# Ledger of designs, part 120: peptides against a protein of PDB entry 2MBZ

Target 1, 143 residues: chain A of PDB entry 2MBZ
Amino acid sequence: GINLTPEEKFEVFGDFDPDQYEEEVRERWGNTDAYRQSKEKTASYTKEDWQRIQDEADELTRRFVALMDAGEPADSEGAMDAAEDHRQGIARNHYDCGYEMHTCLGEMYVSDERFTRNIDAAKPGLAAYMRDAILANAVRHTP

## One batch from the design tools (peptide; made by RFdiffusion4, then SolubleMPNN)

Design b2_p30_2_s1 (from b2_p30_2, 14 letters changed)
Fold by OpenDDE base, seed 5:
Structure b2_p30_2_s1 (fold): chain B 143 residues (1-143), chain A 30 residues (1-30)
Amino acid sequence: as target 1 above (143 residues)
Amino acid sequence: ATKEEVLERARELVAAGRHGDLAALMRYMA
């Protein structure tokens, strides 16, 4: 699991305990390269590293919400750039994330109701908007 | 590739359980 004390976990993640999903993650993805890469990379992460990751995710959420509020299409340059930053963040922090992988993740955001509910807590329709932006970004980078 | 082609491939891979977002599961699951 995440190598933080209970207090540190609370400071970073609040009432949300990411370790509660460790078993499901292992069961579903334990044999993937992404899982192995993530375990190896995050093994050395400090509290500050996890906080940075959380902050980056929050900022990206705000960015997508702002785009939606402004009426920008999901295939706009702004939305696609946000999607690209999302992809790069995953690649930097966890595992190799190409455009196909990223598109798969976007599809999961709308196909798994648990993801949809949690993402849309920030703004209704956010998960679908992210999926569409991710897809558009993938297409523009795939000849 | 077209949006339709990429999307269909993604759906197939998700259904097969070959890909996942560990960070997303850690952060967004409830």
Scores: peptide ipSAE 0.091, ipTM 0.721, DockQ to the pose 0.457; fails the geometry check
Fold by OpenDDE base, seed 1:
Structure b2_p30_2_s1 (fold): chain B 143 residues (1-143), chain A 30 residues (1-30)
Amino acid sequence: as target 1 above (143 residues)
Amino acid sequence: ATKEEVLERARELVAAGRHGDLAALMRYMA
């Protein structure tokens, strides 16, 4: 789990405790390289590290929303670049994230209603937009 | 690869539960 005090967890995540999904994550992906890498990498994260990660995620969300508001297609250069930054952010902070893996994540965003609901809280259709941008970015980088 | 090919592969892998976004779970699932 996340190695923060209850107070630190609250300051970073509020009333949401990511560790509530630890069992599900372990059951679904516990034997994957991503799980092992994430567990190893995040074990040393401080409160400041987690806060930075949340801030980066929020910034990327705002960026996608701005693209949608501007009417930019999900396969636009701007949207694909945002998707690329999303991929790289995952790679830096959690686990190696290739284009196939990233596309899988995008598909999960629209297939798991929990992801869809929470992502779309920022803007209706955001999860689908992200999935499409992720897919487009993957295609442009796949022979 | 085409969009269709990449997407199909992704759907297969998601269905098989071979991939997941630990960070996304922490951020978006509540």
Scores: peptide ipSAE 0.154, ipTM 0.758, DockQ to the pose 0.464
Fold by OpenDDE base, seed 3:
Structure b2_p30_2_s1 (fold): chain B 143 residues (1-143), chain A 30 residues (1-30)
Amino acid sequence: as target 1 above (143 residues)
Amino acid sequence: ATKEEVLERARELVAAGRHGDLAALMRYMA
């Protein structure tokens, strides 16, 4: 689990406890390289590290929402650049994330209703927009 | 590959439960 006190967890993550999903994550992906890499990296993370990760995620969400509000297509340079930053953020903080993996994650965002519901809390259709941007970014980097 | 081809492959892999966003699960699961 995340090595933070209950108070620190609340400061970073709010009312929800991310560790409540630990069993499902382990059950579904515990045998993957991504899981092993993530567990190894995050084992040393401080509260400040987790806060940074949350801040980065929030900023990226705001960027996508702003792009949608501006009417920018999901395959625009701006949207694809945001998707690229998303991919790199995952790679930096959790596990190696190539374009195929990233596309898989994007698809999960729209195929798992739990993800869709929570992502779209920021803006209806955000999950689909992110998936499309991720896909476009992957395609432009695929020969 | 085309968008359609890449997406189709992604759907197949997701359906097989091979990949996931650990951080996303921590933040977005209900």
Scores: peptide ipSAE 0.206, ipTM 0.778, DockQ to the pose 0.417
Fold by OpenDDE base, seed 4:
Structure b2_p30_2_s1 (fold): chain B 143 residues (1-143), chain A 30 residues (1-30)
Amino acid sequence: as target 1 above (143 residues)
Amino acid sequence: ATKEEVLERARELVAAGRHGDLAALMRYMA
């Protein structure tokens, strides 16, 4: 899984152990190109790389929360731009992430209660807001 | 494509378990 020592994993992820989901990820998506690309790309990641990825995720979370607090619609330019950055971040760090894939991820955020619960820890309704922004961004880039 | 069309396709693919967010799984499932 993650090529870090237990101490490094703790420094980056805290009490959360991403490897606890390795079996489920393999079972559900082990035969996909995304899985293979991610495994290959992340195999060489250092602690600093993983920390950067976490920092990027935290930044996007803050951006979406700020948009919600400002009352910006999920299909606003700001929200769609944040969704685009989210998509590009996945593409850069893990696997090719087109607009269809991104929309699927957004739908998972609201259909899997585990994602919904954890995302909404930052702000109630955040998962739904992100899904809607992701969908809007996909639509504006889909003929 | 409309929002409804894109969303419908996404729901079908999610239900089929063909796509997932590996990065999101590492961040949001726990």
Scores: peptide ipSAE 0.151, ipTM 0.746, DockQ to the pose 0.444

Design b2_p30_2_s2 (from b2_p30_2, 10 letters changed)
Fold by OpenDDE base, seed 3:
Structure b2_p30_2_s2 (fold): chain B 143 residues (1-143), chain A 30 residues (1-30)
Amino acid sequence: as target 1 above (143 residues)
Amino acid sequence: ATKEEVLERARRLIEEGKHGDLYAHMLYYS
């Protein structure tokens, strides 16, 4: 779990408690490389580290929403660049995330209703838009 | 690779449970 006090967790994550998924994640993906890498990296994270991660996520969300509002296609350079930054953020903060893995995650965003609900809280259809941008970015980087 | 080819490969990985962990990604949207 996240090594923060309940008060610190609230300051960073608000009403959302990511630790509620810890048991499910361990049961389903506890033997994956991604899980092991994430646990290793986040074990040393401070409150400031988690806050930075949330700030990065919020910024990325705003970028995608702005692209959607502007009518930019999901396969536009702007959308694909945002997807690339998303991929790099995962790699930096959690686990190695290549284009194939990123594409898997994009599909999960639209196939798992829990992800879709959380993502679309910012804007309806955002999860689908992100999935499409992620896929487009993967394609342009996969000969 | 084409869009369809990349997508199909990704779906296979998800079905096999070899995709990324839920915990890390839920944190991004908390």
Scores: peptide ipSAE 0.326, ipTM 0.816, DockQ to the pose 0.591
Fold by OpenDDE base, seed 4:
Structure b2_p30_2_s2 (fold): chain B 143 residues (1-143), chain A 30 residues (1-30)
Amino acid sequence: as target 1 above (143 residues)
Amino acid sequence: ATKEEVLERARRLIEEGKHGDLYAHMLYYS
């Protein structure tokens, strides 16, 4: 789990409790490389690390929302670049994330209602937009 | 690769339960 006190968790995540999914994740993906890498990386994270990660995520969310508001297609260069930064952020903070894996995650964003609900809290349709951008970015980077 | 090809590969990984960590990604967007 997250190595933070309840107070620190609230300061970083608010009412959202990420640890609520720990058991499910372990059961479903406990044997994957992604899980192992994430557990090992995040084990050393401080409150400041988690806050930085949240800030990065928020900025990326705003970037996608801005693209949508501007009417930019999800397969535009701007949207694909945002998707690429998203992929790199995952790789840096959690686990190695190739283009195929990233595409899997994009599909999860629209197939798992928990992700869809959480993501679309920023803007309706954002999860679908991100999925499309992620896929487009994967395509342009896959021979 | 085409959009269809990449998507198909991704779907296979999802079905096999080999896709990314829900915990990590929920934290990323929390």
Scores: peptide ipSAE 0.320, ipTM 0.809, DockQ to the pose 0.652
Fold by OpenDDE base, seed 5:
Structure b2_p30_2_s2 (fold): chain B 143 residues (1-143), chain A 30 residues (1-30)
Amino acid sequence: as target 1 above (143 residues)
Amino acid sequence: ATKEEVLERARRLIEEGKHGDLYAHMLYYS
């Protein structure tokens, strides 16, 4: 869980509360390294830390949307660079995220309707675009 | 590596339940 008061959570996340997934995550991934790393890192996060993370996520979303609007292919330098920044953001804030792990997450974005719905709220097809960009970035970095 | 090769490696991680958690990742779409 996020170590913030309900008021602080609302200020950062609005009506979205990521803690709604706490039980599911614990049940499905409680024994993974990613889970342990995330819990350890986020345990010390302040409201300002969470706000920074949210701001970074919002900026990345805007970048991908702009790329789509410009008609840039998902395997363009711009799209792959955005995917790389996404990967690095996960690694910095939550858990080690290599290219294979990142590809897994991309696949989840299009296979789990909850992710697809939430991501595509910004722009229809964004989840698929991100998945493709993530894969392209992984390929260019995998010998 | 090809797209197919990278995808295949990733799919194995998913099947093994070793991929990232929903809690952390949903923050990017809140």
Scores: peptide ipSAE 0.333, ipTM 0.822, DockQ to the pose 0.616; fails the geometry check
Fold by OpenDDE base, seed 2:
Parts: structure tokens; C-alpha cells; sequence
Structure b2_p30_2_s2 (fold): chain B 143 residues (1-143), chain A 30 residues (1-30)
């Protein structure tokens, strides 16, 4: 799990406890490369690292919400660029994330109610918008 | 590649159970 004290976890994640999913993740994906890479990378993360990751996620969320509010299509250049930044953020912080993997994650955002609920907390329909942007970005980068 | 082709490739990864880390992604949206 996250190598932080309970107090540090609260300061970074607030009422959201990511470790609540540790057992499920281990059982379902513990033997995947993504899991191994994530565990290896995050093992050295400090509180400041986790805070940076959260800040990046918040900024990206606001960016997608702004695009939706502006009426920009999910396959617009702006939305696809946001999706690309999302993909690169995952690759940098957690595990190698190609366009196919990213597309898988987008599908999970709309198929797993837990993700949908969490994402749509910022704006209803955000998960679906992100999924569509992720797919469009994948398409434009796949010859 | 077409949208359908990319989706099909992704669906194969899902079926194989090789897609994403729930833990990492839930963290990203906390």
C-alpha cells in the first residue's frame, strides 16, 4: 500500500482511502506488469510525490470539465490533448501506458460504477467524456 | 486504425485481465 502514516494519508487524500482497494487489486491484477511497475515506482514515493500526483489529477479534471462546459467535442484537439496528458501522467507516475491500455482504462471508467461515481463527482458525464477523448486520442496515434 | 479496431484491441486486453491497476487509477481520481 501507500507508504504514509494515517495522518499523512488524510492530508493528501482526505476522506478517500485508496488502500481500501488493495486486496481486490492484488487478487485481480497482482500478477500483471502494470501492478508490479506501480508497486515498484510508488514504493519510493514521498508525501510530496503523492500530493503532486493528486494536484496533477485535479488540474486535468478541471481541464476536462472546462472543455465540456465549453461544448468542445470529446474528439476535439483540446480533448484529445487532455487525454494524451492523462496517458503520459499514468506512464510517468504508475506504469507503462500505451494507447491500447489507455483505451482499456477509459472503458473501465464507464463500466465500473465505482470509477464512474468517483469521476462524475466533478461533473456528471465526465467519465464518458474522458472515455471518448481517450479513444479519439488513441485512434489519432494509431496508424 | 479505425475506432472499432482500437476498441477491439483494447477489449482483448480486458479479456486477458492485463488492463490497468485499479489502485493506481483510484488514486489518480482521489
Amino acid sequence: as target 1 above (143 residues)
Amino acid sequence: ATKEEVLERARRLIEEGKHGDLYAHMLYYS
Scores: peptide ipSAE 0.313, ipTM 0.817, DockQ to the pose 0.649

Design b2_p30_2_s3 (from b2_p30_2, 11 letters changed)
Fold by OpenDDE base, seed 2:
Structure b2_p30_2_s3 (fold): chain B 143 residues (1-143), chain A 30 residues (1-30)
Amino acid sequence: as target 1 above (143 residues)
Amino acid sequence: ATAEEVRARAAELIAAGKHGDLEAAMRYYA
């Protein structure tokens, strides 16, 4: 679980308690390499680490929104760089995230309406934009 | 996407405290 006091959890995640689903997560993916990597990485995370992760996610969202507002294509260098940073953030904070997996995540953003609605809360069409940027970034890094 | 990859992402979203993604995340754990 997340090694934070209730107060610290509230400060970082608000009313959401990520540990509410710890048992279900363990039951369903506990034997995966990604789970082991995630558990190993996050076991030592401090409040500051979790806050950093949240801040990075927020910054990336703002970055993509800014690109969209500027009319930059999803396959622009700026959008692809943002997608790369997104991939690296996952890899750094949670588990190995290759380009193939990243493209699958992008597809999930648009194929599951619940993900789409959550992402598009920042800007309509953001999920699709991210998916396209992720694909473009993967293509440029794959022979 | 493999089932493992999708579930790994779901776990990430849960751990990151993205409540709005929980229903979608859990669908991939089912």
Scores: peptide ipSAE 0.059, ipTM 0.673, DockQ to the pose 0.070
Fold by OpenDDE base, seed 3:
Structure b2_p30_2_s3 (fold): chain B 143 residues (1-143), chain A 30 residues (1-30)
Amino acid sequence: as target 1 above (143 residues)
Amino acid sequence: ATAEEVRARAAELIAAGKHGDLEAAMRYYA
């Protein structure tokens, strides 16, 4: 699991302990390259690393919400650039994330109700907006 | 490929259990 003390985990993740879902993640994706890469890479992460990752995710969420509030379509340059940053963040922090992998993740965000519900907690329709932006970004990079 | 074609491919790969987001799961499965 995450190599942090309970106190450090609380500081980074709040009342939610991500290790509670480690078994399910292993069950569903334990045989994937992404899982293996993520486990290997994150094994050395410090509290500061995890905090940075969470901050990046939060900032990206706010960025997508702002785009939606501004009425920018999911295939706008702004939305696609946000999707690209999302992809690069995954690649940098967890595992190799090409455009096909990224589109798979986007589709999961709208096909798994738990993802959809929790993502949309920030703004209704955010998961679908992210998925559409991810697809648009993938398409523009794979003509 | 078109957006629809990419989406279809993505759905197939997810259904086959070939992809997953560990970081996203930690954040959103609560």
Scores: peptide ipSAE 0.053, ipTM 0.703, DockQ to the pose 0.464; fails the geometry check
Fold by OpenDDE base, seed 1:
Structure b2_p30_2_s3 (fold): chain B 143 residues (1-143), chain A 30 residues (1-30)
Amino acid sequence: as target 1 above (143 residues)
Amino acid sequence: ATAEEVRARAAELIAAGKHGDLEAAMRYYA
């Protein structure tokens, strides 16, 4: 799992422990490329690395929320740019994430209630907005 | 960072493990 002390995990992730699904993830998807890539990349992450990742994610969350509050469509330049940054962040920090993969992730955000609940905790409808922005971004990058 | 934002980001970590479902979902995309 994440190579942090319990105290460090609490400082970075608070009450939500990403490793709570470790057994399920390993059992069902332990042989996937994405899983292997993520394990390899994150194995050496320090507390500071995880904190940077969280800070980046927080910024993106705020961007999406701000766009929603402003009434900007999910297919606006701003929303699509945020989706692109989201995709790149996943690719940089976790696993290769092309537009198809990103679109699948977006769909998962709205179809898996666990993801929806976690994401919408920041703002109701955020998961759906992200999904729509992700799809729009993928479309604009498809020749 | 809010707790909500942290949980939202944590979902991305979980997503790495849900690649199997993604592969199934890919059948409906492109």
Scores: peptide ipSAE 0.030, ipTM 0.637, DockQ to the pose 0.059
Fold by OpenDDE base, seed 5:
Structure b2_p30_2_s3 (fold): chain B 143 residues (1-143), chain A 30 residues (1-30)
Amino acid sequence: as target 1 above (143 residues)
Amino acid sequence: ATAEEVRARAAELIAAGKHGDLEAAMRYYA
């Protein structure tokens, strides 16, 4: 699980402790490669590591919002680069994230209303913009 | 908690940038 003290968990995740569902998550998805990689990689993470991950996510969000505000299309070089950084961030921090995996995540962002709602809290249409950028980035990197 | 509740909570965390094994779970939750 997330090896933080209760206080550290509160500082990073707030009122919700993701470890509350660790057993069920493990039972249902523990045999996936992504889960195993994430568990192994994050086992040594400190509070500062988790905070850094959150900061990176926030920065990426701001970056996408700025692109949207500037009128840059989702298949622009800037948007695709942001999508690539997103993919690499997932790979670096959590689990191997190839372009197929990344496109699946992008589709999830728009197909699951819970994701869409939370992502679009930063800016309406952000989830769709991210999905499109992710897809475009995957296409340009597919030989 | 129900599977649906876990999925909902995972979605919230992932959308907030807390990916990890919860994101992995969401991907394979179909």
Scores: peptide ipSAE 0.032, ipTM 0.627, DockQ to the pose 0.059

Design b2_p30_2_s4 (from b2_p30_2, 11 letters changed)
Fold by OpenDDE base, seed 3:
Structure b2_p30_2_s4 (fold): chain B 143 residues (1-143), chain A 30 residues (1-30)
Amino acid sequence: as target 1 above (143 residues)
Amino acid sequence: ATAEEVRARARELIAAGKHGDLEAFMRYYA
C-alpha cells in the first residue's frame, strides 16, 4: 500500500483512500510487469512525491479541458503534446509506457464505465478526447 | 497500421487483461 499516515493520505487524496482498491488492482493486474514496476517505484514515495503526482494529473486534466474549450481537435499539436506528457508522466512515476501501452490505456478510459464517469466529471467527453489525443500522438510517433 | 487497426489491437489487449493504469485506478475508482 501507500506508505503514508492517514493524515498524509487525506491531505493528498482527500476523503478517499486509494489503498481500499489495492485488492482489486492486484486481482486485475497483479501479474503484469506494469504492476510490479509500479509497486517497486512507489514503495519509496514520500508525501511530497504523491502530491507531485496528483498535481501533475490535475494540471493535465485542466490542460485537456482548456484545449476542448478552445475547440482544438484531439489530433492538434497541442492535444498530442498533452498526451505525450501524460505518457511520460506514467513512465516516470509508475511503469514503462510505450505508445502501444498508452493507446491501450486510452481505450480503457472509454471502455470501463467507472473510468469514463469519473474522468468526465471534469468535463463531459474528456475521456474520449484523451483517448483520441493519445491515439493521435501514438500514430505520429509510429513509422 | 491505421488508427482503426491500432484501436482494434488495444481492445484485444484490454480484453486479455494485459494492461493497467494504477494511478488512474486509484483516482477514478473512488
Scores: peptide ipSAE 0.319, ipTM 0.808, DockQ to the pose 0.416; fails the geometry check
Fold by OpenDDE base, seed 5:
Structure b2_p30_2_s4 (fold): chain B 143 residues (1-143), chain A 30 residues (1-30)
Amino acid sequence: as target 1 above (143 residues)
Amino acid sequence: ATAEEVRARARELIAAGKHGDLEAFMRYYA
């Protein structure tokens, strides 16, 4: 799991402890390359590294919400660029994330109720908007 | 590739259980 003390975890993640999902993650994806890569990369992460990851995620959420509030289509340049930054963030922090894999994740955001519910906590329809932006970004980068 | 083609491939990956977003899982699951 995440190599932080309970106090450090609380400071970074608040009441949401990601380690509570370690068993489910291992059961569902434990034999994937993504899991192995993420485990290897994050093994050396400090509190500051995890905080940076959370900050990046928060910034991305704000960007997507702002785009939705402005009425920008999910296949706009702004939305696709935000999706690209999301993909690159996953690639930097966790595992190799190509456009096809990213599209897969986007589909999961709307098909898994737990993802949809928590993503949409920031704004109703955000998960679907992200999925559409991710797909549009994948299309423009796939020959 | 078209959107339909990319989505179709994505669905195949989901069905095969080859996907995984640890960051999103850690942040959004409840």
Scores: peptide ipSAE 0.356, ipTM 0.832, DockQ to the pose 0.485; fails the geometry check
Fold by OpenDDE base, seed 2:
Structure b2_p30_2_s4 (fold): chain B 143 residues (1-143), chain A 30 residues (1-30)
Amino acid sequence: as target 1 above (143 residues)
Amino acid sequence: ATAEEVRARARELIAAGKHGDLEAFMRYYA
């Protein structure tokens, strides 16, 4: 799990504990390269590292919400750039994340209701918007 | 590649279980 004390975890993640899904994630994805890479990278993460990751996620959420509020299409330059930053963040912090993998994640955001509910807590339809932006970004980078 | 081709590949990857432990994290903030 996350190498933080309960107090530190609360400070970073608040009421949500990502470790609540640890067993399920391990059972479903434990044999994947992505899982291995993520475990290896995050094993050394400090509280500050996790906080940075959370801050990055929050910023990205705000960007997507702002784009939606402005009526920008999910295949706009702004939306695709936000999707690209999201992809790069995953690659930097967790595991190798190409455009194919990123598209896969986007599809999961709308196909797994647990993801959808959590994402759409920021704004209804955000998961679908992200999926569409992720797909558009992947397409523009796939000749 | 077309959007349909990319989506088709994505669905295959999901079915194959290619995600990592990021699933737990992404449920929180996307």
Scores: peptide ipSAE 0.275, ipTM 0.802, DockQ to the pose 0.500
Fold by OpenDDE base, seed 4:
Structure b2_p30_2_s4 (fold): chain B 143 residues (1-143), chain A 30 residues (1-30)
Amino acid sequence: as target 1 above (143 residues)
Amino acid sequence: ATAEEVRARARELIAAGKHGDLEAFMRYYA
C-alpha cells in the first residue's frame, strides 16, 4: 500500500485512493517481477515522491495530447522522445522497464478496454497514439 | 528489429502474464 497518511493521500490524490485497488493490482500483477520491484521501491516513497509521480504523469499526458493536436505522427522524434521519457519514468519510479516491456504496456493500453477508455478520456485516440509512439521508440532502440 | 517482431515479443509477454503497469492502473482505473 501507499505509505502515506490519509491526509497526505488526500493532498496528492484527492478523492482517489490508490489503495482501493491494491487487491486488483495484486491479482493482476502480483506474481510479476514488476510488482515485486514496485512494492520494494515505493515502500520508501514520501508524499513528495508520489506528488512528483502524479505531476510527471499529468505532464506526459499533456505532452502527448499536444503532439496529437499538432498533427505530429506517432513515430515522429517528438512522439518517440515522449515515449522514451515515459519508459524512463516507469523505470525510475516503479520497475525495470525495457523496450519490450514498454511495448507490452502499450499493447495493453489498446487491448484492455478499461485502460483504453480511461486514457482516451484525456483525448480520443490517445491510447493508440501512445502505443504507436512506444512501439516506434522501441523499434529504433532494438537491433 | 521490425515493428512486427517487437510486437510479437510484446504479445508473448502479455500471454505469459508477466507484464504490469502499476502506475497506469492506479491512475486510469480510478
Scores: peptide ipSAE 0.310, ipTM 0.816, DockQ to the pose 0.495

